Peptides against a protein of PDB entry 5ZKO. Designs and how they scored, part 65

Target 1, 44 residues: chain A of PDB entry 5ZKO
Amino acid sequence: SASNPRKFSEKIALQKQRQAEETAAFEEVMMDIGSTRLQAQKLR

## One batch from the design tools (peptide; made by RFdiffusion4, then SolubleMPNN)

Design b2_p22_4_s2 (from b2_p22_4, 9 letters changed)
Fold by OpenDDE base, seed 1:
Structure b2_p22_4_s2 (fold): chain B 44 residues (1-44), chain C 44 residues (1-44), chain A 22 residues (1-22)
Amino acid sequence: as target 1 above (44 residues)
Amino acid sequence: as target 1 above (44 residues)
Amino acid sequence: MEQLRRLMEMLRELQEMIREAA
């Protein structure tokens, strides 16, 4: 049957939340890469 | 009220643009990791 | 999800290489 608008809205909200979480995790990884690069440079 | 098809098309276009930006950011980070890996290999 | 997973894997490998070199 047709999607309930309320259920659709919930799915969209959950999708946006997941995307935000992935973005945050990506930024954390980028910071860790930067830190790791600095550590590697200190070894030279 | 019901979504205007024009507004829907705009949302889809924006979504595609965001995905393209995320892909570009991912590729940049992968290149940085590659460069850092080469630097780390030189330490051995 | 796939992109993030791959980045995390590459980061872990890089960190291990650095730990071994130190």
Scores: peptide ipSAE 0.268, ipTM 0.639, DockQ to the pose 0.466
Fold by OpenDDE base, seed 5:
Structure b2_p22_4_s2 (fold): chain B 44 residues (1-44), chain C 44 residues (1-44), chain A 22 residues (1-22)
Amino acid sequence: as target 1 above (44 residues)
Amino acid sequence: as target 1 above (44 residues)
Amino acid sequence: MEQLRRLMEMLRELQEMIREAA
């Protein structure tokens, strides 16, 4: 059937939001890894 | 206004590039975690 | 999502190992 532009636009918006959230979460994890590495090094 | 297939193609290309960069970053982090894990195991 | 999930899991496991060693 015909494309629904409104639904498509919403889908794109949700996709962009999800991507932004995943990026933010990834960056947070990277920071945590750095912190964890420091902790491990202090045990030596 | 009308869809621009050329712009769409560029958008897809940029998306794929971004995904590739994220994948590369992920793999690097996983490698670092692996190394850190080995270090932690040696502390036991 | 799968990559991030896996990364977080590995991080959690590593943190647990460090806590046990400390």
Scores: peptide ipSAE 0.269, ipTM 0.641, DockQ to the pose 0.477
Fold by OpenDDE base, seed 4:
Structure b2_p22_4_s2 (fold): chain B 44 residues (1-44), chain C 44 residues (1-44), chain A 22 residues (1-22)
Amino acid sequence: as target 1 above (44 residues)
Amino acid sequence: as target 1 above (44 residues)
Amino acid sequence: MEQLRRLMEMLRELQEMIREAA
């Protein structure tokens, strides 16, 4: 049977939330890497 | 003329300090990346 | 520069995980 639209919608919403959380975590690391790169450049 | 040994020693000391600072910055970022990776894994 | 290369590798891995979760 076709997936229940309500279940499908909930699954999509959960997926979007997970994606947003992963993206936020990645951005945090990128900021740290940017800072580290700048520091490394100054030390060279 | 050969580099002044005092100047050379100071240069080496400065280089070692810079290397230590770069290493510390790297380790800090790696800890953040490790945490992020673990988080991302849990989100998969 | 070796440290930066390692960081970039870790970033690529993270990006792949994000893409797989998308």
Scores: peptide ipSAE 0.205, ipTM 0.585, DockQ to the pose 0.096
Fold by OpenDDE base, seed 2:
Structure b2_p22_4_s2 (fold): chain B 44 residues (1-44), chain C 44 residues (1-44), chain A 22 residues (1-22)
Amino acid sequence: as target 1 above (44 residues)
Amino acid sequence: as target 1 above (44 residues)
Amino acid sequence: MEQLRRLMEMLRELQEMIREAA
């Protein structure tokens, strides 16, 4: 069925937003890993 | 507008590359977490 | 989504272990 271009564009926009959010969350986790590693090192 | 198939294919290729890079980064972080976990366990 | 969720979970567990060891 002919996907409504409007609905399709909205779907793409939402997908891009989700991807951006996942990327941001991933980067935050990576920063936390670095911090946690540093804390672990201080315990030695 | 009719998306140029060539441009579309390039976009898909870039998307796949990005996904592969994200996967690689994830695996690297997971390895680091594993190593850090081992260190933390030794501290107990 | 699955990868990120797994990372977050492992991070939380690691942080907990570190807190307990400190």
Scores: peptide ipSAE 0.271, ipTM 0.642, DockQ to the pose 0.498

Design b2_p22_4_s3 (from b2_p22_4, 11 letters changed)
Fold by OpenDDE base, seed 4:
Structure b2_p22_4_s3 (fold): chain B 44 residues (1-44), chain C 44 residues (1-44), chain A 22 residues (1-22)
Amino acid sequence: as target 1 above (44 residues)
Amino acid sequence: as target 1 above (44 residues)
Amino acid sequence: SEQRRRLIELLRELQQQIKEAA
């Protein structure tokens, strides 16, 4: 049966959640890189 | 403890996986939209 | 993302088409 607009809305919500998770993962990586850079700077 | 390069690589891999999942979800929605459009066109 | 924006635009178009067909 054709996905109705309600199903589309649910799929969009799920996509937004995945994007938020991707962004959070990216930010976590960036924080870790920042910490590593700071540590490397302290060792110089 | 500072995330080592191995942990960075793992986090990047996880981020890429999430991005791929987001893309797949988008493509699924687009296929459903395409099907709906085709059905709407046939009803016209 | 641009992809998400495009999807939202398409959904809005579909919603409008449904309203016009009703």
Scores: peptide ipSAE 0.215, ipTM 0.608, DockQ to the pose 0.071; fails the geometry check
Fold by OpenDDE base, seed 2:
Structure b2_p22_4_s3 (fold): chain B 44 residues (1-44), chain C 44 residues (1-44), chain A 22 residues (1-22)
Amino acid sequence: as target 1 above (44 residues)
Amino acid sequence: as target 1 above (44 residues)
Amino acid sequence: SEQRRRLIELLRELQQQIKEAA
């Protein structure tokens, strides 16, 4: 079927959502690492 | 709770999985675009 | 990402081509 422009918009939106989720997950990991590092520093 | 190295490994693995899923979705969309473009070209 | 930007551009071009062909 002719790829309806609406389907393209949905695909783009879904991809943007996945990217946002990936970014959020990355930021969460980085915050946890940062917190752990700070805690380790306080124990010294 | 002390962020156990195991938890970091899990988070990193999850992030890599999400990245792979994003890449796969991107490639799928690119293939669909390619196919649609080829079809449009054939109709000319 | 560059890939995402490129994808969006390609989709827009394709959408425009479809509109022009209709």
Scores: peptide ipSAE 0.219, ipTM 0.599, DockQ to the pose 0.068; fails the geometry check
Fold by OpenDDE base, seed 5:
Structure b2_p22_4_s3 (fold): chain B 44 residues (1-44), chain C 44 residues (1-44), chain A 22 residues (1-22)
Amino acid sequence: as target 1 above (44 residues)
Amino acid sequence: as target 1 above (44 residues)
Amino acid sequence: SEQRRRLIELLRELQQQIKEAA
């Protein structure tokens, strides 16, 4: 039955995992951009 | 080299995909909760 | 984000329901 709180908890856990993956991917992109900027600054 | 704009574009695309998956999962959970609440209301 | 806030609130509601049922 769709009303089981335990099933909701499982779905929420999966959603949190996807959110963590999104955050990690975003942070990786931002870190790479930051590193590139630092390299460009050192060459000036 | 870490500074390739094409690599950044690919990483951004992957991040956007993960964000879309997170949103879809969240909406599914919210829909299930809404349906459960509606059922409970009809039984009162 | 707003979505994150809504999720947190939902989790709190679920936790409360579980606690009340125990």
Scores: peptide ipSAE 0.198, ipTM 0.600, DockQ to the pose 0.075
Fold by OpenDDE base, seed 3:
Structure b2_p22_4_s3 (fold): chain B 44 residues (1-44), chain C 44 residues (1-44), chain A 22 residues (1-22)
Amino acid sequence: as target 1 above (44 residues)
Amino acid sequence: as target 1 above (44 residues)
Amino acid sequence: SEQRRRLIELLRELQQQIKEAA
């Protein structure tokens, strides 16, 4: 069986990495929206 | 400026993909735990 | 998320049990 509890720390580390990647992508989108809004405001 | 609202849909789609990948990875870990528990039970 | 926290806790418990049994 591929299930070894001693490798769970590695699985958790990979899961945390994926979470960090998701968060970074979200923050990038939010930053782009913010930049667009700021640009629109400056043109008024 | 790299911020184009017309590309936001693409960014959101990529974000959703990453979220789905994170969820799938989580479910895989949970399945591994379940398998380990089942194996331990069968050895009793 | 709460789900991820719960998973981490469960994994830590399993790891501890293996260490104690060895």
Scores: peptide ipSAE 0.199, ipTM 0.582, DockQ to the pose 0.063

Design b2_p22_4_s4 (from b2_p22_4, 11 letters changed)
Fold by OpenDDE base, seed 4:
Structure b2_p22_4_s4 (fold): chain B 44 residues (1-44), chain C 44 residues (1-44), chain A 22 residues (1-22)
Amino acid sequence: as target 1 above (44 residues)
Amino acid sequence: as target 1 above (44 residues)
Amino acid sequence: SERRRRLIEILRELQEQIREAA
């Protein structure tokens, strides 16, 4: 049965959502590293 | 002139204070690193 | 200080791990 266009669009939407969540989590971690690095510099 | 015992004690107190501040800052950074590591693991 | 050097090493390792995961 042809990939139901609705099911396909839902899969793409879910993939985009997952990618956005991973990106947001990555950005948060990078900000935390930046803050930690700044604090480490203050310890010098 | 003999190291004024008062000046010596003040220097020691200041050194202890500085060491305590550095230790507290280090512990804070280590906690942040721990949190960041946990978040990085969640990205895997 | 030795503690400071260790902290810098940890930060570098963490940064590399994140780059590899991305």
Scores: peptide ipSAE 0.152, ipTM 0.498, DockQ to the pose 0.123
Fold by OpenDDE base, seed 3:
Structure b2_p22_4_s4 (fold): chain B 44 residues (1-44), chain C 44 residues (1-44), chain A 22 residues (1-22)
Amino acid sequence: as target 1 above (44 residues)
Amino acid sequence: as target 1 above (44 residues)
Amino acid sequence: SERRRRLIEILRELQEQIREAA
């Protein structure tokens, strides 16, 4: 069956969205670690 | 000079207060670490 | 303090776990 280009483009868009969400979640976690590290340093 | 018991008791009180503040800050940081670990696990 | 040293170790381990998950 002809790979529906519309379905393919939608799959690519969903993949890009998921990748962006994972990247944003990763950055948020990294910022949280940075904040936690700063707090830990203040305990010294 | 007679170690002023009032000054000594004040020093002990300040030390206990500082220890309590450090403990509270430590517990807060540990909670943040726990939250961050959970977020990291969700990225898997 | 020993507590602060342990906290730093936990933070380092957490950073490594996040890098491995990415």
Scores: peptide ipSAE 0.152, ipTM 0.496, DockQ to the pose 0.160
Fold by OpenDDE base, seed 1:
Structure b2_p22_4_s4 (fold): chain B 44 residues (1-44), chain C 44 residues (1-44), chain A 22 residues (1-22)
Amino acid sequence: as target 1 above (44 residues)
Amino acid sequence: as target 1 above (44 residues)
Amino acid sequence: SERRRRLIEILRELQEQIREAA
């Protein structure tokens, strides 16, 4: 059955939202690693 | 001058205290790493 | 010192894992 453009656009929007959430989670983890690295450096 | 046993025991006590503090700091960092690792795993 | 070295290694490995997951 013909790919409903609305369904396609909705899928793309959901994909973009997911990507944004993953990016935000990544940034948070990177900040945590940065903090942890500083702590580890202080232990030297 | 004769190593005052009291000074020696005090130095040992201070050394043990320092070691305990370093251990506690290490454990804290390891907890942070553990949390970060779990977050990174969730990104996969 | 050994504990500290291990910690640094763990951090590096973790950073690499994150880069691979991204």
Scores: peptide ipSAE 0.153, ipTM 0.501, DockQ to the pose 0.098
Fold by OpenDDE base, seed 2:
Structure b2_p22_4_s4 (fold): chain B 44 residues (1-44), chain C 44 residues (1-44), chain A 22 residues (1-22)
Amino acid sequence: as target 1 above (44 residues)
Amino acid sequence: as target 1 above (44 residues)
Amino acid sequence: SERRRRLIEILRELQEQIREAA
């Protein structure tokens, strides 16, 4: 069946949202690593 | 000069305190790493 | 210290795991 272009655009939007959520979660983890690294440096 | 045994015992006590503080700081960092690992796992 | 070296290794491994997951 002809994939309704509207459904396709909606799927792309949902995919972009998911990618943004994954990116935000990644950035949060990277911030935690950064803070942890700083703490580890203080133990040197 | 004969290092006053009292001064020696005091130095040992201070050293033990410092070691305890370093251990506590290490454990705190390990907790942060643990939480970060859990977050990273959620991204998989 | 050995503890410090171990911590650095853990941080490096964790950083690599995060990079691979991204």
Scores: peptide ipSAE 0.152, ipTM 0.497, DockQ to the pose 0.090

Design b2_p22_5_s1 (from b2_p22_5, 9 letters changed)
Fold by OpenDDE base, seed 2:
Structure b2_p22_5_s1 (fold): chain B 44 residues (1-44), chain C 44 residues (1-44), chain A 22 residues (1-22)
Amino acid sequence: as target 1 above (44 residues)
Amino acid sequence: as target 1 above (44 residues)
Amino acid sequence: DAVDAIEEQLERLLELLKRLHA
Protein backbone atom coordinates (compact mmCIF):
# COMPACT_ATOMS: atom_id res chain seq x y z
CA SER B 1 0.00 0.00 0.00
CA ALA B 2 1.00 3.64 -0.40
CA SER B 3 3.74 4.69 2.02
CA ASN B 4 1.65 5.64 5.01
CA PRO B 5 3.08 9.01 6.00
CA ARG B 6 2.96 7.94 9.62
CA LYS B 7 4.85 4.76 8.87
CA PHE B 8 7.37 6.70 6.87
CA SER B 9 7.94 9.21 9.64
CA GLU B 10 8.41 6.38 12.14
CA LYS B 11 10.94 4.70 9.91
CA ILE B 12 12.86 7.94 9.53
CA ALA B 13 12.82 8.46 13.28
CA LEU B 14 14.08 4.93 13.86
CA GLN B 15 16.85 5.43 11.33
CA LYS B 16 17.92 8.66 13.00
CA GLN B 17 17.96 6.93 16.37
CA ARG B 18 20.14 4.13 15.06
CA GLN B 19 22.51 6.62 13.51
CA ALA B 20 22.76 8.50 16.78
CA GLU B 21 23.50 5.30 18.70
CA GLU B 22 26.20 4.28 16.26
CA THR B 23 27.75 7.73 16.40
CA ALA B 24 27.76 7.67 20.18
CA ALA B 25 29.40 4.24 20.29
CA PHE B 26 32.03 5.35 17.82
CA GLU B 27 32.80 8.47 19.80
CA GLU B 28 33.15 6.42 22.97
CA VAL B 29 35.66 4.09 21.34
CA MET B 30 37.58 7.04 19.95
CA MET B 31 37.81 8.57 23.40
CA ASP B 32 39.09 5.29 24.83
CA ILE B 33 41.66 5.04 22.07
CA GLY B 34 42.73 8.58 22.78
CA SER B 35 43.19 7.79 26.44
CA THR B 36 45.19 4.65 25.69
CA ARG B 37 47.33 6.55 23.22
CA LEU B 38 48.16 9.13 25.82
CA GLN B 39 49.21 6.42 28.24
CA ALA B 40 51.39 4.79 25.62
CA GLN B 41 53.04 8.10 24.79
CA LYS B 42 54.07 8.50 28.40
CA LEU B 43 55.97 5.23 28.14
CA ARG B 44 58.03 6.54 25.24
CA SER C 1 79.23 -13.52 39.71
CA ALA C 2 80.23 -9.97 38.79
CA SER C 3 78.13 -8.59 35.96
CA ASN C 4 80.12 -9.82 33.00
CA PRO C 5 80.45 -6.69 30.89
CA ARG C 6 79.66 -8.75 27.81
CA LYS C 7 76.53 -10.15 29.42
CA PHE C 8 75.51 -6.69 30.49
CA SER C 9 76.01 -5.25 27.03
CA GLU C 10 73.95 -8.08 25.53
CA LYS C 11 71.15 -7.49 27.99
CA ILE C 12 71.14 -3.79 27.16
CA ALA C 13 71.08 -4.55 23.45
CA LEU C 14 68.21 -6.97 23.93
CA GLN C 15 66.29 -4.41 25.93
CA LYS C 16 66.78 -1.79 23.24
CA GLN C 17 65.62 -4.22 20.58
CA ARG C 18 62.50 -5.04 22.56
CA GLN C 19 61.76 -1.37 23.04
CA ALA C 20 62.17 -0.73 19.33
CA GLU C 21 59.79 -3.57 18.48
CA GLU C 22 57.17 -2.31 20.90
CA THR C 23 57.48 1.19 19.49
CA ALA C 24 57.11 -0.07 15.95
CA ALA C 25 54.02 -2.09 16.86
CA PHE C 26 52.50 0.91 18.60
CA GLU C 27 53.07 3.15 15.61
CA GLU C 28 51.52 0.61 13.28
CA VAL C 29 48.40 0.37 15.42
CA MET C 30 48.15 4.15 15.63
CA MET C 31 48.35 4.45 11.87
CA ASP C 32 45.60 1.86 11.45
CA ILE C 33 43.41 3.66 13.95
CA GLY C 34 43.97 6.90 12.07
CA SER C 35 42.99 5.29 8.80
CA THR C 36 39.90 3.71 10.31
CA ARG C 37 38.88 6.98 11.89
CA LEU C 38 39.10 8.71 8.56
CA GLN C 39 36.85 6.09 7.00
CA ALA C 40 34.31 6.46 9.77
CA GLN C 41 34.32 10.24 9.42
CA LYS C 42 33.43 9.93 5.75
CA LEU C 43 30.30 8.05 6.77
CA ARG C 44 29.13 10.90 8.99
CA ASP A 1 26.37 -1.81 8.54
CA ALA A 2 29.59 -0.04 7.63
CA VAL A 3 29.64 2.06 10.79
CA ASP A 4 29.25 -1.02 12.97
CA ALA A 5 32.11 -2.69 11.15
CA ILE A 6 34.35 0.31 11.69
CA GLU A 7 33.47 0.45 15.36
CA GLU A 8 34.35 -3.20 15.74
CA GLN A 9 37.67 -2.60 14.03
CA LEU A 10 38.41 0.29 16.36
CA GLU A 11 37.71 -1.94 19.34
CA ARG A 12 40.13 -4.53 18.06
CA LEU A 13 42.81 -1.92 17.53
CA LEU A 14 42.24 -0.53 20.99
CA GLU A 15 42.70 -3.99 22.45
CA LEU A 16 45.98 -4.40 20.60
CA LEU A 17 47.16 -1.08 21.93
CA LYS A 18 46.26 -2.11 25.47
CA ARG A 19 48.25 -5.31 25.10
CA LEU A 20 51.25 -3.35 23.97
CA HIS A 21 50.86 -1.18 27.05
CA ALA A 22 51.04 -4.14 29.42
Scores: peptide ipSAE 0.139, ipTM 0.512, DockQ to the pose 0.119
Fold by OpenDDE base, seed 4:
Structure b2_p22_5_s1 (fold): chain B 44 residues (1-44), chain C 44 residues (1-44), chain A 22 residues (1-22)
Amino acid sequence: as target 1 above (44 residues)
Amino acid sequence: as target 1 above (44 residues)
Amino acid sequence: DAVDAIEEQLERLLELLKRLHA
């Protein structure tokens, strides 16, 4: 069945949005880890 | 030289204060790690 | 010491996160 290009494009857009959200969440966690590491280093 | 008990007590008090501050900082870091871990788990 | 333990834990977390992102 001819996948409706509009449906396909919508699916791709949703996938990209999800990926962007996951990436943003990942970056936030990485920043928190970095901050925590710096705090730990100050205790040395 | 008779270490002035006042000076000694002051030194001990300062040391205990420092230890308390270090402990508090450590606990804060541990809490941040815990929070970060939870966030990381949500990404799984 | 306690700081070393924290750093080790952070390293483990970083590795885990990298795997999740890959």
Scores: peptide ipSAE 0.106, ipTM 0.478, DockQ to the pose 0.113; fails the geometry check
Fold by OpenDDE base, seed 5:
Structure b2_p22_5_s1 (fold): chain B 44 residues (1-44), chain C 44 residues (1-44), chain A 22 residues (1-22)
Amino acid sequence: as target 1 above (44 residues)
Amino acid sequence: as target 1 above (44 residues)
Amino acid sequence: DAVDAIEEQLERLLELLKRLHA
């Protein structure tokens, strides 16, 4: 059967949610790396 | 007893070696941070 | 995924930092 527009919209929404979660996790890691860099600089 | 000049020179050499090792380790960390940043950017 | 890879890199960096402090 033809894809239901409602189902399609739900699939897109779920994909966007997943992408947002991955982005948030990445940002957290980047912040930690930044902190690590600061700590490394203090060792100089 | 007075510090032996030979011993003094050895101490200085060892200190310089240690400093060089620390510097090398730091540079490695900085390179990895740079690589991580590049990978992060590709995710955007 | 990419997030997992970054986390692994962070762990390696932290280990290197620990060595630098020793």
Scores: peptide ipSAE 0.140, ipTM 0.509, DockQ to the pose 0.115
Fold by OpenDDE base, seed 1:
Structure b2_p22_5_s1 (fold): chain B 44 residues (1-44), chain C 44 residues (1-44), chain A 22 residues (1-22)
Amino acid sequence: as target 1 above (44 residues)
Amino acid sequence: as target 1 above (44 residues)
Amino acid sequence: DAVDAIEEQLERLLELLKRLHA
């Protein structure tokens, strides 16, 4: 059956939201890595 | 108006490039984690 | 000790990264 444009738009919006969430999570992990590295350096 | 196939192809190419960049960034982070882990182990 | 704690944190971060990449 024909693609529902409304459903398609919702799907795209959901994908964009997921991508934004993944990016935010990645940035948080990067910050945590930086903090952990700093902690390791303090032990030297 | 009808979707421009050329514009669609460009959009797909851009998405693939972004995905490749994200993968490269991920691999770099994995290397940093490995290095930090080694440094931590040396402190034992 | 502090070193063990750091290593444990790194392992947790690795797991999170794997989930994000999937």
Scores: peptide ipSAE 0.154, ipTM 0.538, DockQ to the pose 0.430

Design b2_p22_5_s2 (from b2_p22_5, 8 letters changed)
Fold by OpenDDE base, seed 2:
Structure b2_p22_5_s2 (fold): chain B 44 residues (1-44), chain C 44 residues (1-44), chain A 22 residues (1-22)
Amino acid sequence: as target 1 above (44 residues)
Amino acid sequence: as target 1 above (44 residues)
Amino acid sequence: DAVDAIEEQLNRLLEALKRLHA
């Protein structure tokens, strides 16, 4: 059966939203890693 | 104005590229964490 | 001690990254 542009645009929008959420989660983890590294550095 | 399959294909390709870049970043961070963990273990 | 806490945190972060990567 044929898919239409509206369905495709919706899928693309959902994929963009997922990517944004993954990016935000990654940035949060990176901030925590930075903090942990600073703590480790202070132990030297 | 109407979007067409070619435009959608381009957007999908860009999303795949972004995902690949994110994957590479994850792998790099995991390697760095591994190294940092080894350093921490040596301090015990 | 502080080193153990750091190692634990690193492990937690690693697991979080693995989940995001999957």
Scores: peptide ipSAE 0.262, ipTM 0.651, DockQ to the pose 0.385
Fold by OpenDDE base, seed 5:
Structure b2_p22_5_s2 (fold): chain B 44 residues (1-44), chain C 44 residues (1-44), chain A 22 residues (1-22)
Amino acid sequence: as target 1 above (44 residues)
Amino acid sequence: as target 1 above (44 residues)
Amino acid sequence: DAVDAIEEQLNRLLEALKRLHA
């Protein structure tokens, strides 16, 4: 059957939302890693 | 104007590329954490 | 001790990353 642009639009929107959520979660983890590294440095 | 499937294809490809880059970044961070964890264990 | 706490935190972060990767 022919590709439905509306279906594609919905899929793209959903993927963008997931990407934004993953990016936000990753940034949070990176901040925590930075904090942990700082703590480790204080032990040196 | 009508949604262009070609434009959607390009957007999807770009999103897949971004996802692959994020996956690679995650893997690198996991390896770094693993290495750091091993170093911390050696300090015990 | 502080080293143990750091190891625990690193483990938590590793698990979080694994969840994000999945």
Scores: peptide ipSAE 0.263, ipTM 0.653, DockQ to the pose 0.412
Fold by OpenDDE base, seed 1:
Structure b2_p22_5_s2 (fold): chain B 44 residues (1-44), chain C 44 residues (1-44), chain A 22 residues (1-22)
Amino acid sequence: as target 1 above (44 residues)
Amino acid sequence: as target 1 above (44 residues)
Amino acid sequence: DAVDAIEEQLNRLLEALKRLHA
């Protein structure tokens, strides 16, 4: 039968949640990289 | 009314765009880390 | 030393990023 919009909506919602979690994790890593880079520069 | 398939397609497209942007950011960070690591190695 | 610690941290971060995009 025709694609079930409810199934698509759930899939999209799950994808959004995953995306948000990945973004948060990425931002945390970026902060750590910045800190580490600063420390490296202080050694020059 | 019933969920609009066009709205879902737009949401999917936006999610794909966001994913591509995150991938690009990831690659940039990878290059920066590589450069910083090389500099750190030169200080040993 | 401090340089070694930084290198190790960078490696850890690199691996974390790889996992995020695997």
Scores: peptide ipSAE 0.260, ipTM 0.651, DockQ to the pose 0.407
Fold by OpenDDE base, seed 3:
Structure b2_p22_5_s2 (fold): chain B 44 residues (1-44), chain C 44 residues (1-44), chain A 22 residues (1-22)
Amino acid sequence: as target 1 above (44 residues)
Amino acid sequence: as target 1 above (44 residues)
Amino acid sequence: DAVDAIEEQLNRLLEALKRLHA
């Protein structure tokens, strides 16, 4: 039976939300890495 | 008008591609962190 | 020392990335 397009749209929306959350978390980690690197540079 | 399920499948495919790209980026960063950690360990 | 602190931070970040990857 054909999947309900409404279910597809909801699934896509949820996937987009998850992707946005993962991206935000990744960006946060990258900023922390940058900060840590700066701290390491100050040791030189 | 009901969204075409084909368009949804395409969107899902694109989202999977983006996720794969993000995964690759994560792995690269993890390797860089590992390398940096090793370098830091050599300073002890 | 400062190096140890950096190593620890790097470890925390690595673990965070692993969680995101999973």
Scores: peptide ipSAE 0.261, ipTM 0.652, DockQ to the pose 0.388

Design b2_p22_5_s3 (from b2_p22_5, 8 letters changed)
Fold by OpenDDE base, seed 4:
Structure b2_p22_5_s3 (fold): chain B 44 residues (1-44), chain C 44 residues (1-44), chain A 22 residues (1-22)
Amino acid sequence: as target 1 above (44 residues)
Amino acid sequence: as target 1 above (44 residues)
Amino acid sequence: DAVDAIEEALERLLELLRRLHA
């Protein structure tokens, strides 16, 4: 069946959104780790 | 010179205080790491 | 010391996170 371009575009958009959300969550974790590392360094 | 027991006791008290502060900071960092780890696990 | 241990743990965690993201 002819791939509904609209459906396809919607799927791609959802995929991109999910990827962006995962990336944002990852970045948040990385910032937390960075902050924690800095705190640890202050104990020296 | 006779070690001033008061001075000595004060030094010990300060040392204990510093140790307690370092321990508290350490525990905070450990909690942050734990939290961060948990967040990281959620990304899986 | 304890700080070194923390830093090492953080490094390990960072590596795991990188692998997870890749």
Scores: peptide ipSAE 0.097, ipTM 0.471, DockQ to the pose 0.151
Fold by OpenDDE base, seed 3:
Structure b2_p22_5_s3 (fold): chain B 44 residues (1-44), chain C 44 residues (1-44), chain A 22 residues (1-22)
Amino acid sequence: as target 1 above (44 residues)
Amino acid sequence: as target 1 above (44 residues)
Amino acid sequence: DAVDAIEEALERLLELLRRLHA
């Protein structure tokens, strides 16, 4: 069916939102790792 | 100087306390790693 | 030692996360 620009824009927006959520989750994990690394260094 | 039993017992107690603190810190780090790993798995 | 083992584990985990995010 003909690409509805509105539907396309919505799909892009949803894709960007999902990407942002995945990035945020990744950053949270990286922050936890960073904190853990810092704690490990303090044990030395 | 003659080993004062009281000083010796205090030293042993302090050593045990330090060991317990180090163990607790280690366990905390391991728990953080475990949590981080679990989060990483959820991202898959 | 135990700290070295933790650091190695963290490095491995970081590598896995990099691959996952790529």
Scores: peptide ipSAE 0.095, ipTM 0.469, DockQ to the pose 0.167
Fold by OpenDDE base, seed 1:
Structure b2_p22_5_s3 (fold): chain B 44 residues (1-44), chain C 44 residues (1-44), chain A 22 residues (1-22)
Amino acid sequence: as target 1 above (44 residues)
Amino acid sequence: as target 1 above (44 residues)
Amino acid sequence: DAVDAIEEALERLLELLRRLHA
């Protein structure tokens, strides 16, 4: 069926949400790595 | 001054405490790394 | 990719920690 603007907009919104979730997860991992590294340094 | 058994026992106790603290810190870091790795896997 | 880089970094860190604790 032809492009439905409503369906398209919903798809874009879902894509943006997914991207935001992935970004947040990535940032969390990076923070955890940073914290872990700091902890490791304290063990030296 | 000669070895004082009381002072020696205290020294041993402190050493044991320090060892326990280091072990706990190590275990914490290992858990953090494990969690972080799992999160990273979810990003694949 | 970034995920692979993270995993590699984690592995290196784990190895360092193991050596330090042993």
Scores: peptide ipSAE 0.123, ipTM 0.491, DockQ to the pose 0.130
Fold by OpenDDE base, seed 5:
Structure b2_p22_5_s3 (fold): chain B 44 residues (1-44), chain C 44 residues (1-44), chain A 22 residues (1-22)
Amino acid sequence: as target 1 above (44 residues)
Amino acid sequence: as target 1 above (44 residues)
Amino acid sequence: DAVDAIEEALERLLELLRRLHA
């Protein structure tokens, strides 16, 4: 049967939200890696 | 008074040991960060 | 010390990765 357009739109919205959350978490990780790397360089 | 050469040599040896330990710890962290980064990339 | 700070940062990173994989 034709995908219920309402359910489809809801699914797309949920997918976009999840992608945004994953991106935000990734960016946080990358910031921490950057700071950690700088600290590590000070130990050399 | 002249620094006790024996105490001085002992201090230098201790300092070298500490530096080696710090270097080893740093290298371990860098390896873990590398692996972590790779894992993070897989989440993109 | 600096090594401790790095270890703490690494732990935070690992925790974030765990959350991403959940």
Scores: peptide ipSAE 0.116, ipTM 0.496, DockQ to the pose 0.164

